Peptides against a protein of PDB entry 5LHZ. Designs and how they scored, part 65

Target 1, 78 residues: chain A of PDB entry 5LHZ
Amino acid sequence: QLLKSVFVKNVGWATQLTSGAVWVQFNDGSQLVVQAGVSSISYTSPNGQTTRYGENEKLPDYIKQKLQCLSSILLMFS

## One batch from the design tools (peptide; made by RFdiffusion4, then SolubleMPNN)

Design b2_p19_3_s2 (from b2_p19_3, 12 letters changed)
Fold by OpenDDE base, seed 2:
Structure b2_p19_3_s2 (fold): chain B 78 residues (1-78), chain A 19 residues (1-19)
Amino acid sequence: as target 1 above (78 residues)
Amino acid sequence: MQETLDALLKKVQSFLESS
């Protein structure tokens, strides 16, 4: 269930879920979900393929870029 | 909810630092 959605200029939409997760829908069609208490993050590519990454796992650069963006969004919410 | 956001921020930052 959705709690609050915020439009982020040049990025897309960021949504807080009642589950405690934050869900970002990027303009390129990709998605990122981060959930407190879960050791992994979830990335969904524009074609719908979902990949979970662990904390100490080497991330693709494009994922790191999106995580950096998410970090900025979370700071914005704070 | 703010505490949750703080936890998420720390998680994301941890991912970025450990990657």
Scores: peptide ipSAE 0.644, ipTM 0.892, DockQ to the pose 0.834
Fold by OpenDDE base, seed 5:
Structure b2_p19_3_s2 (fold): chain B 78 residues (1-78), chain A 19 residues (1-19)
Amino acid sequence: as target 1 above (78 residues)
Amino acid sequence: MQETLDALLKKVQSFLESS
């Protein structure tokens, strides 16, 4: 279930889920899901391929950029 | 809800710092 969806200019949509997750749908068609209580994050590429990353895993730069964006969004919600 | 957001923020920041 969705709690709230926020449009972020030049980024896409950020949605809070009742599960404790935040779901970002980027304008490039990719998606990022971060869930409280889960040790990994989920990235879905525009072609629909989903990859999970662990906390100490080396991340591709494009993933880091999207996480930075998500961080900024979360700060806005705080 | 705010506590969850704070936890998510810390998590994301941890991922960025640990990578």
Scores: peptide ipSAE 0.645, ipTM 0.892, DockQ to the pose 0.833
Fold by OpenDDE base, seed 4:
Structure b2_p19_3_s2 (fold): chain B 78 residues (1-78), chain A 19 residues (1-19)
Amino acid sequence: as target 1 above (78 residues)
Amino acid sequence: MQETLDALLKKVQSFLESS
């Protein structure tokens, strides 16, 4: 269930779900899903491959950049 | 809603700091 969707300039779309997740669809075709109460985050590459990362896992730089972007988006919602 | 967003923000920041 969708709670709120916003267009983020130069980023894409960010959607808050009633499940407690935030779903970002980036302009490059990639996606991030972060869910409250879940110990991992989900990244989907433009080719559709999904990878889950744990909290203490070393992240690729491009993932870090997208997570930093997500942080900014979350602040926008607040 | 806001509490969930705050939790998500903390989670994302934790991921960034722990990586």
Scores: peptide ipSAE 0.644, ipTM 0.892, DockQ to the pose 0.809
Fold by OpenDDE base, seed 1:
Structure b2_p19_3_s2 (fold): chain B 78 residues (1-78), chain A 19 residues (1-19)
Amino acid sequence: as target 1 above (78 residues)
Amino acid sequence: MQETLDALLKKVQSFLESS
């Protein structure tokens, strides 16, 4: 269930879910989900492939860039 | 909700720092 959905210029849409997750739908068609209480993050590529990453896992640079963007969005929501 | 956002922010920052 959606709590709040915000359009972020040059990024896409960022949505807070009642589950405690934040869901970002990027302009390139990819998606990122971070969930409170879950040790991994979920990335879905534009082709629909979903990958989960753990905290100590080496992340692809494009994922790091999207996480940095998400960090900025979270600060914006606060 | 703010507490949840703070937790998410901390989590994301942890991912970035540990990668």
Scores: peptide ipSAE 0.645, ipTM 0.892, DockQ to the pose 0.788

Design b2_p19_3_s3 (from b2_p19_3, 10 letters changed)
Fold by OpenDDE base, seed 3:
Formats: sequence, C-alpha cells, structure tokens
Structure b2_p19_3_s3 (fold): chain B 78 residues (1-78), chain A 19 residues (1-19)
Amino acid sequence: as target 1 above (78 residues)
Amino acid sequence: QSQTLQQLLEKVQSFLESS
C-alpha cells in the first residue's frame, strides 16, 4: 500500500510505502527501493532489470549517485 | 522525523560509506 507520494523536482516521484519502504521512480526510468529491516537495496534499470546490492558491496557510481539523491529525498520527508 | 525514515536514511548513508 502507498502511504504518501511526492513529486520531486528534477528527480521524479518518491513514495513511502506502508511496508516501511521508500520507492523512487527517477525521470530516467530507473527505480530505487530501500526497505527498513532489509539488508539490501533494489535498483531497477530503465530496461526493467532489477539488481539487489548488499551493504558492503562496491556500488557502481550511477547507483551511488541515485543513493545520494535518495538520501536528500529522505531528508525532505522528515 | 519518523523512526522508519530515520532508519532508511541511516541505511542509505551506510551503503554510501561502505562502498
């Protein structure tokens, strides 16, 4: 279930889920899901391929950039 | 901010710092 969705200028849409996750749909067609209590994050590329990354895994730079953006979004929700 | 949002923020920051 969706709790709240907000439009983020120059980024896309960010949605809080009742599950405790935040789901970001970026303007480039990619998606990022971060879930409380889950040790991995989920990235979906514009072509629909989903990859899960662990906490100590080296991340591609484009993923790090998305996570930096997500960090800012989470601060907006506070 | 909610505890859940804080947890998510800390998780994201941990991912960034450990990468």
Scores: peptide ipSAE 0.671, ipTM 0.901, DockQ to the pose 0.772
Fold by OpenDDE base, seed 1:
Structure b2_p19_3_s3 (fold): chain B 78 residues (1-78), chain A 19 residues (1-19)
Amino acid sequence: as target 1 above (78 residues)
Amino acid sequence: QSQTLQQLLEKVQSFLESS
């Protein structure tokens, strides 16, 4: 279930889930899901392909940029 | 929820630092 959804200027929509996840729907059509207690993050590209990344994997720069954005969003929610 | 958000923040920061 959705706990709270907020519009983030120049980013898109960020939603807190009752599951302990945060789901970001970026303006470019991509999505990012991070979940407490899970060792990986989930990225969905604009074409709908979903990839899970582990903590020690080398991330594409565009993913790192979105994670940096997510960091700011998490601080916003707190 | 604050605790969960903190957990998520630490997770994201870990991903950024480990990549």
Scores: peptide ipSAE 0.671, ipTM 0.900, DockQ to the pose 0.823
Fold by OpenDDE base, seed 2:
Structure b2_p19_3_s3 (fold): chain B 78 residues (1-78), chain A 19 residues (1-19)
Amino acid sequence: as target 1 above (78 residues)
Amino acid sequence: QSQTLQQLLEKVQSFLESS
């Protein structure tokens, strides 16, 4: 269930879910889902491949860039 | 700011710092 969707210029769409998760749909077709209380984050590439990453796992640079963007979005939602 | 959003923010920051 969707709670709120916000258009983010030059990024895409960010949606708060009733589950407490935040779901970002980037303009490049990738997606990122972060959920409180879950030890991992979920990234979906433009081709639909989904990968979950743990907290202490080494992240690809492109994932870190997306997370930096997400951090800014979360601050915006506050 | 909701508690959930704060938790998410801290989570994301933790991921970035511990990567």
Scores: peptide ipSAE 0.669, ipTM 0.900, DockQ to the pose 0.791
Fold by OpenDDE base, seed 4:
Structure b2_p19_3_s3 (fold): chain B 78 residues (1-78), chain A 19 residues (1-19)
Amino acid sequence: as target 1 above (78 residues)
Amino acid sequence: QSQTLQQLLEKVQSFLESS
């Protein structure tokens, strides 16, 4: 269930879920989901392929960029 | 929720720093 959805200019939509997750839908069609209490993060590419990453995994640069954006969004929600 | 958001922020930061 949704707590709050906000439109972020030049980024996309960010949604807080009652589950403790934040879901970002980027303008390029990709998605990120981060969930409290879960050791991995989820990235879905524009073609719908989903990859889960662990904390110590090497991340593609484009993922890191999106995570930086997500950090900014999380600060917006706080 | 503030606590949860802080947890998420710390998690994301950890991912970035540990990558």
Scores: peptide ipSAE 0.669, ipTM 0.899, DockQ to the pose 0.794

Design b2_p19_3_s4 (from b2_p19_3, 10 letters changed)
Fold by OpenDDE base, seed 4:
Structure b2_p19_3_s4 (fold): chain B 78 residues (1-78), chain A 19 residues (1-19)
Amino acid sequence: as target 1 above (78 residues)
Amino acid sequence: MKETIEALLKKVQKFLENS
């Protein structure tokens, strides 16, 4: 269930879910889902392929960049 | 949701630090 959606200039849409997750839909067609209480994060590439990453895994640079972007978005919500 | 957002911030930072 959606709680709040915000348009982020030059990024895309960020949505807070009642589940405690934040869902970011990037302009490049990729998506990130990060949820409180879950040990992994979910990335969906523009082609629709979804990959889950654990906290101790080495992340691809493009994922790290999107996570940095997500951090900035989360700060907007704080 | 502020508390949840703070938790998410912490989580994301851990991912970035451990990667």
Scores: peptide ipSAE 0.682, ipTM 0.904, DockQ to the pose 0.853
Fold by OpenDDE base, seed 5:
Structure b2_p19_3_s4 (fold): chain B 78 residues (1-78), chain A 19 residues (1-19)
Amino acid sequence: as target 1 above (78 residues)
Amino acid sequence: MKETIEALLKKVQKFLENS
């Protein structure tokens, strides 16, 4: 269930879910889902491949960039 | 939902710091 969706210029859409997750749909077609209480994050590439990353895992730079973007979005929601 | 957002912020920051 969707709680709130916001348009982020030059980024895409960010949606807050009643589940406690935030779902970002980037303009490049990729997606990022971060859920409270879950030890991993979910990234979906533009081709539809989904990968879950653990908190101690070495992340690709492009994932780190999108997580940094997500941090900015989360600050906007707060 | 602010508490949840704060939790998500901390989580994301932890991911970035540990990477």
Scores: peptide ipSAE 0.684, ipTM 0.904, DockQ to the pose 0.842
Fold by OpenDDE base, seed 2:
Structure b2_p19_3_s4 (fold): chain B 78 residues (1-78), chain A 19 residues (1-19)
Amino acid sequence: as target 1 above (78 residues)
Amino acid sequence: MKETIEALLKKVQKFLENS
């Protein structure tokens, strides 16, 4: 269930879920889901492929970039 | 919800630090 969706300029849409997750839909068609209490993050590529990454896993640069963006968004929600 | 956001911030930061 969705709580609130916010348009983020030059990024896309960020949505808070009742589950405690934040869901970002990027303009490039990719998606990122981060949820409290879960040890992994979920990334969906523009082609629809979903990959989960662990906390100690080496991340691709494009994932790191989107996580940095997410950090800014989270601060926005604070 | 604010506490959840703070938890998410810490989580994301940890991911970035460990990668």
Scores: peptide ipSAE 0.683, ipTM 0.904, DockQ to the pose 0.831
Fold by OpenDDE base, seed 3:
Structure b2_p19_3_s4 (fold): chain B 78 residues (1-78), chain A 19 residues (1-19)
Amino acid sequence: as target 1 above (78 residues)
Amino acid sequence: MKETIEALLKKVQKFLENS
């Protein structure tokens, strides 16, 4: 279930879920899902392929960039 | 809800720091 969806200029949409997750839908068609209490994050590429990453894994630069963006979004919610 | 956001923020920061 959705709690709140916000439009983020030049980024896309960010949605807070009742599960404790935040779901970001980027303008390029990719998606990120982060959830409290879960050790991994989920990235879905524009082609629909989903990959989960652990906190100690080396991330692709494009993922790092989107996580940095997500950090800024989370600050908007706080 | 705010507490959850704070937890998520810390989590994301941890991912960025460890990557």
Scores: peptide ipSAE 0.683, ipTM 0.904, DockQ to the pose 0.834

Design b2_p19_4_s1 (from b2_p19_4, 8 letters changed)
Fold by OpenDDE base, seed 5:
Structure b2_p19_4_s1 (fold): chain B 78 residues (1-78), chain A 19 residues (1-19)
Amino acid sequence: as target 1 above (78 residues)
Amino acid sequence: SDKELIENIRKLLEELNSQ
C-alpha cells in the first residue's frame, strides 16, 4: 500500500510504502526500490529489466547517481 | 564507498519509518 507520494522536480515521483520501502519512479522510466532491513536494492531499467544490487557489490555509476538522488529525496520526506 | 552509500540510504529510510 502507498503511504504518500511526492513529486520531485526533474526527477520523478517518490512513494513511501506502508511496507517501509521507498519506490522512486524516475522521469527516464527507471525505478528504484529500497527497504530498510533488506540487504539489496532493486533497480528497474527503462526497458523493464530488474536487477538487485547487494551492499557489497560495485555499483554502476548511473545507479550511484540515482541513489544519491534518493538520499536527497529521503531527506525531503523527513 | 558504494556500501557506505547504501548504508546511508538505509539509515535515512529507517529514520523515515520511525516517524
Scores: peptide ipSAE 0.629, ipTM 0.903, DockQ to the pose 0.921
Fold by OpenDDE base, seed 3:
Structure b2_p19_4_s1 (fold): chain B 78 residues (1-78), chain A 19 residues (1-19)
Amino acid sequence: as target 1 above (78 residues)
Amino acid sequence: SDKELIENIRKLLEELNSQ
């Protein structure tokens, strides 16, 4: 379930889930889900393809950029 | 590193969830 949703200017929507995850819906149509205690992140491309990345896996640059953005979002939540 | 980036996210999530 959803706990709180926040509109982030020039980024999209960020939603805190009761599970402890954060779900970001980016303006480009992509999505990112990250959760504490889970060893992988979930990325959904604009075409709807979902890929999970492990913590020891080399990340594509566009994923890194979105994770950096997520870091900023989480700081905003605090 | 990529791992450090993910760990940073997780740490921030834990802080958020502790509120």
Scores: peptide ipSAE 0.628, ipTM 0.902, DockQ to the pose 0.947
Fold by OpenDDE base, seed 2:
Structure b2_p19_4_s1 (fold): chain B 78 residues (1-78), chain A 19 residues (1-19)
Amino acid sequence: as target 1 above (78 residues)
Amino acid sequence: SDKELIENIRKLLEELNSQ
């Protein structure tokens, strides 16, 4: 369930979950879920297709960009 | 690297969860 949600201007919404994950809902309709204890990240495209990426996989550039954004968001939460 | 990026995020997330 949801713990805390924050609006991020020109990005979307970022939500801290009670599970310890952070869920970002981007303005483009995509979503990203990351969790410290999980070896993969979850990305959902605007059309609803979900893909999990392992820590040793080569990431698509658009994923890297969103992860860079996420790092900034995490600093905001702290 | 991609791995370093993910690890940095995980570290930040762990710090967040430790609060």
Scores: peptide ipSAE 0.626, ipTM 0.902, DockQ to the pose 0.927
Fold by OpenDDE base, seed 4:
Structure b2_p19_4_s1 (fold): chain B 78 residues (1-78), chain A 19 residues (1-19)
Amino acid sequence: as target 1 above (78 residues)
Amino acid sequence: SDKELIENIRKLLEELNSQ
């Protein structure tokens, strides 16, 4: 269930879920899902391929950039 | 580091969920 959805200029939409997750839908068609209590993040590319990244693995630069963006979004929420 | 970045996300998320 959705708790709160926020339009982020030049980024896309960020949605806080009742599950404790945050779901970001980027303008490029990609998506990120991060969830409290889960040790991995989920990235979905524009073509629909989903990849989970753990805390100990190397992140692609474009993922890092999106995560930095997500950090800013989370700060906006609080 | 990448790990640090993810941990920052987690911390921010936990803080958000604590409200």
Scores: peptide ipSAE 0.628, ipTM 0.902, DockQ to the pose 0.811

Design b2_p19_4_s2 (from b2_p19_4, 11 letters changed)
Fold by OpenDDE base, seed 3:
Order: sequence, then structure tokens, then C-alpha cells
Structure b2_p19_4_s2 (fold): chain B 78 residues (1-78), chain A 19 residues (1-19)
Amino acid sequence: as target 1 above (78 residues)
Amino acid sequence: SDRDLIQQIRQLLQQLNSQ
């Protein structure tokens, strides 16, 4: 369930869920879901493939870029 | 590190959920 959604210019939409997760829908069609109590992040590519990345895993550069963007969004929510 | 980036995000989420 949705708590609130915000439009982020040049990025997409970011939604806070009642579960405590944040869901980002990027303009390129990809998505990120992160949650404080979960040890992995979820990335869905524009083609619909979902991959979970653990905190000890080497991340693809494009994932790092989106995570950096997400960190800025989270600061904006505060 | 990649781990640090994920940890940073989780900390920010925790702060957000504690509001």
C-alpha cells in the first residue's frame, strides 16, 4: 500500500510504501525497491527482469548510479 | 564501497521510517 508518491524531475516517481520500502520508477522504465530491514535491493530492468543484489555483491555501474540517485531522493523525503 | 552505498541507503530509509 502507498503512503505517498513524489515526482522527481528528470528521474521519475518515488513512492513510500506502508511496509517501509521505497519504490522508484525511473524514466527509462527500470525500477528499484529498497527496504531498511531487508539485506538486499531489488532492481527491475525495463524488460521486466528482476534481480536482487546483496550488500556483499559487486554492483553493476548502472545500478550504482541509480542507487546514488535514490540516496538523493531519500534525503529529499526527509 | 558498494556495501557502503547500500548501507547508506538503508540508514536513510530507517531515518525516513522513524519520522
Scores: peptide ipSAE 0.659, ipTM 0.910, DockQ to the pose 0.931
Fold by OpenDDE base, seed 4:
Structure b2_p19_4_s2 (fold): chain B 78 residues (1-78), chain A 19 residues (1-19)
Amino acid sequence: as target 1 above (78 residues)
Amino acid sequence: SDRDLIQQIRQLLQQLNSQ
C-alpha cells in the first residue's frame, strides 16, 4: 500500500510505502526501490529488467547517481 | 564507498520510518 507520493521536479515520482520502502519512478523510465532492513536495493531499467544490488557490490555510476538523488529525496521527506 | 552510499540510504529510511 501507498502512504504518499511526491512529485520531484526533474526527477519523477517518489512514493513512500506502508512497508517502509521508498519507490522512485524516474523520468527516464527507470525505478528504484529501497527498504530499511533489506540488504539490497532494487533497480529496474527502462526496459523492465530488474537488478538487485547488495551493499558489498560495486555499483554502476548511473546507479550511484540515482541513489544520490534518492538521498536528497529522503532528506526532503524527513 | 558504494557500501557507504547504500548504508546512508538505509539510515535515512530508518529515520523516515521512525517518524
Scores: peptide ipSAE 0.660, ipTM 0.910, DockQ to the pose 0.886
Fold by OpenDDE base, seed 2:
Structure b2_p19_4_s2 (fold): chain B 78 residues (1-78), chain A 19 residues (1-19)
Amino acid sequence: as target 1 above (78 residues)
Amino acid sequence: SDRDLIQQIRQLLQQLNSQ
């Protein structure tokens, strides 16, 4: 369930879930789901393919870029 | 590092959920 959704200019929508996760829907059609108690992140590409990345994996650059964006969003939420 | 980035995200999420 959704707790709060905010529009982020030039990024998309960021939603805080009741589960404690944060779900970002980017303007390019991709999605990112992160949760504090989970050691992996979930990325869904614009074509709908979902991939989970662990904290010890080498991340693709486009994932790192979106995570950097997410950091700014999380600071904004607080 | 990539690990540091993910850990930063997790810390921020924890702070958010603790409020």
Scores: peptide ipSAE 0.659, ipTM 0.910, DockQ to the pose 0.883
Fold by OpenDDE base, seed 5:
Order: C-alpha cells, then sequence, then structure tokens
Structure b2_p19_4_s2 (fold): chain B 78 residues (1-78), chain A 19 residues (1-19)
C-alpha cells in the first residue's frame, strides 16, 4: 500500500510504501526500490529488466546517479 | 565508496520510517 507520493521536478515520482520501502519512478521509465533492513537495492530498467545490487558490489555510474537523487528525495520526505 | 552510498540511503530510509 501507498503512504504518500511526491512529484520531483525533472526526476519523476517517489512513493513511500507502508512496507517501509521507497519506490521511485523516473521520467526515463526506470525504477528504484529501496527498503530498510534489506541489503540490496532493486533497479528496473526502462525495458522492464530488474537487477538487484548488493552493498558490496560496484555500481554502474547511472545507478549511482539515481541513488544520489534518491538520497535527496529521502531528505524531502523527512 | 559505493558501499557508503548504499549505507547512506538505508540510514535515511530508516530515519524516515522511524517518524
Amino acid sequence: as target 1 above (78 residues)
Amino acid sequence: SDRDLIQQIRQLLQQLNSQ
């Protein structure tokens, strides 16, 4: 279930879920899902391909960019 | 590091969920 959704200009939509996860739907069609207590992040590319990245893995630059954006979004929710 | 970035995200998320 959804708690709240916020529109982020030039980024997309970010939604806080009752599960404790945050779901970002980027304008480019990609998605990120992160959740406290889970050691991996979920990224879905615009073509629908989903990949999970662990905290000990080297991240693609485009993922890091989106995570930096997510960091700012999480601060907005607070 | 990449690990630091993910940890930062998780910390912020925990803070959010602790409201």
Scores: peptide ipSAE 0.659, ipTM 0.910, DockQ to the pose 0.866

Design b2_p19_4_s3 (from b2_p19_4, 9 letters changed)
Fold by OpenDDE base, seed 3:
Structure b2_p19_4_s3 (fold): chain B 78 residues (1-78), chain A 19 residues (1-19)
Amino acid sequence: as target 1 above (78 residues)
Amino acid sequence: SDKDLIDEIRELLKQLNSQ
């Protein structure tokens, strides 16, 4: 279930879930889900393909960029 | 490292969930 959704200018939408996860829907059509206490992050590409990345995996640069963006978004929530 | 970035996000999530 959704708890709170925030529109982020030039980025997309960020939604806090009741599970404790945050779900970001980027303007490029990709999505990112991160949750504390879960050892992997979920990335969905614009074509709809979902990939889970473990915390010790080497991340593609485009994933790092979106995670950096998510970090900034979460700071805005505070 | 990549893990450091994820850890940072998880910490921010914990703070958010504590509100």
Scores: peptide ipSAE 0.585, ipTM 0.888, DockQ to the pose 0.955
Fold by OpenDDE base, seed 5:
Structure b2_p19_4_s3 (fold): chain B 78 residues (1-78), chain A 19 residues (1-19)
Amino acid sequence: as target 1 above (78 residues)
Amino acid sequence: SDKDLIDEIRELLKQLNSQ
């Protein structure tokens, strides 16, 4: 269930879920879901492929960039 | 490290969820 959605200029939409997760829908068509207490993050590419990344595995640079963006977005929810 | 970045995100989420 959705709790709050925020439009982020030049990024997309970020939604806080009642589960405690945050779901980002980027303008490029990709998606990112992160939740505290869950050991992996979920990334969906524009073509619809979903990949989960664990805490200790190396992340692609483009995902790290989106996570950095998410960090800034989370501050907006405060 | 990549883990540090994820940990940062998770910490922010914890703070957000505590509101």
Scores: peptide ipSAE 0.585, ipTM 0.888, DockQ to the pose 0.919
Fold by OpenDDE base, seed 2:
Structure b2_p19_4_s3 (fold): chain B 78 residues (1-78), chain A 19 residues (1-19)
Amino acid sequence: as target 1 above (78 residues)
Amino acid sequence: SDKDLIDEIRELLKQLNSQ
């Protein structure tokens, strides 16, 4: 379930879930889900393909870029 | 490192969830 959704200009929508995860829907059609206490992050590409990345796994640059964006977004929820 | 970035995100999430 959804707790709170925030519109982020030039990025998309960020939603806090009851699970404790944050779900970002980017303008490019991709999605990112990150949750504390879960050892992996979930990325869905614009074409709907979902990939999970472990915490010790080397991340693609486009994932890093979106995580950096998420860092700043999380301040909007406080 | 990549892990450091993820850890940073998770710490922020932890703080958010503690509200």
Scores: peptide ipSAE 0.585, ipTM 0.888, DockQ to the pose 0.898
Fold by OpenDDE base, seed 4:
Structure b2_p19_4_s3 (fold): chain B 78 residues (1-78), chain A 19 residues (1-19)
Amino acid sequence: as target 1 above (78 residues)
Amino acid sequence: SDKDLIDEIRELLKQLNSQ
């Protein structure tokens, strides 16, 4: 299901999936999955707890920071 | 807003997927 994986310095790994999602594995052990056609994002904490956030939910600051990081990563793919 | 950030990412994903 993997299309492409890239190593991002000081961040971790970002993987483009055949589903159209992007999966980021951060150096801190957390993970983030976002897909354009899905109404929620998936965050997995370093302890392994996964939380899905809807598009109308208030996000924790650390999630927003990781999303901002993901935004930068996606721009790198361009 | 938080939604705006997510929408931005989704738009970038859409562009990426269109390649």
Scores: peptide ipSAE 0.585, ipTM 0.888, DockQ to the pose 0.953

Design b2_p19_4_s4 (from b2_p19_4, 8 letters changed)
Fold by OpenDDE base, seed 4:
Structure b2_p19_4_s4 (fold): chain B 78 residues (1-78), chain A 19 residues (1-19)
Amino acid sequence: as target 1 above (78 residues)
Amino acid sequence: SDSELLQEIRKLLEELNKQ
């Protein structure tokens, strides 16, 4: 269930879910989901492949860039 | 580090959910 969605210029859409998750839909067709109480994040590539990343993994640079963007969004919501 | 980045995300999310 959706709580609220915000349009982020040059990024896409960010949605808070009632579950405590945040879902970002990027303009390039990729997606990120971060969930409260879960130690991993979920990335879905434009082709629909989903990968989960934990805290002890080496992240691809493009993932780090999107996570930095997500960080900014989360700060924006605060 | 990558771990710190993910931890930051989680922290921010937790703070967001406190509101």
Scores: peptide ipSAE 0.588, ipTM 0.884, DockQ to the pose 0.765
Fold by OpenDDE base, seed 5:
Structure b2_p19_4_s4 (fold): chain B 78 residues (1-78), chain A 19 residues (1-19)
Amino acid sequence: as target 1 above (78 residues)
Amino acid sequence: SDSELLQEIRKLLEELNKQ
């Protein structure tokens, strides 16, 4: 269930879940989900394709860009 | 590095969940 949601200008919506996850819905239709206790992140592209990325693999640049946004969002929630 | 970026995310998330 949802804990709180924040609108991020030119980015989208970010939601903190009671599960400890953070869910970002980007304006371009993509989504990121990061979960406490899980070593991988989940990215869903605008076409609905979901990919999980771990800490030991090379990330696409567009993923890194969105993760940088996520970093700022996490600081925003704090 | 990419690993450091994910670790940063994890760290921030854990800190957030401590609240």
Scores: peptide ipSAE 0.587, ipTM 0.884, DockQ to the pose 0.744
Fold by OpenDDE base, seed 1:
Structure b2_p19_4_s4 (fold): chain B 78 residues (1-78), chain A 19 residues (1-19)
Amino acid sequence: as target 1 above (78 residues)
Amino acid sequence: SDSELLQEIRKLLEELNKQ
C-alpha cells in the first residue's frame, strides 16, 4: 500500500499511500495521517495516543506546527 | 485560522491524488 516514501531533513519520513493518504513519521516519534475525503486528521503522539482533529476545532500549537510542515511536504510531493 | 490550515492540507492532498 506504500506508493512513495521520502526522507524529509529535520522532520522524518513522509509516505504517500495508494489509499490516497499521506503518513508522516516525525523524528520526535509522533505521526500524522491525512486522508483525502476525510474531514479530520489523525495525530499519534509519541506515547502512542491517537487523536483526531476536525476543521472546526482549536488546534494545539504543536499540531499547527506539524501541519505547516505537512503543507510543505505535500507541495514537495507535487 | 486553524480551519483554513486544515482545509489547505486537504486541498493539497486532493490535488496530489489527482496526479
Scores: peptide ipSAE 0.590, ipTM 0.884, DockQ to the pose 0.787
Fold by OpenDDE base, seed 3:
Structure b2_p19_4_s4 (fold): chain B 78 residues (1-78), chain A 19 residues (1-19)
Amino acid sequence: as target 1 above (78 residues)
Amino acid sequence: SDSELLQEIRKLLEELNKQ
């Protein structure tokens, strides 16, 4: 279930879920999902391919950029 | 590091869920 959705200028939409997850839909069509209690993140590319990344693996630069954006979004929620 | 970035995300998410 959706708890609340926030429009983020020049980024997209960020939605807090009752599950404890945050779902970001970026303007480029990609998506990120992060979940409390889960050690991996989920990235969906604009073509619909979903990849999970863990804490111990090397992240592509474009993923890191989106994660840093997500960090800023989470700070906005608080 | 990449792991530190993920840890930061999770920390912020946990704090958010405390609200």
Scores: peptide ipSAE 0.589, ipTM 0.884, DockQ to the pose 0.816; fails the geometry check

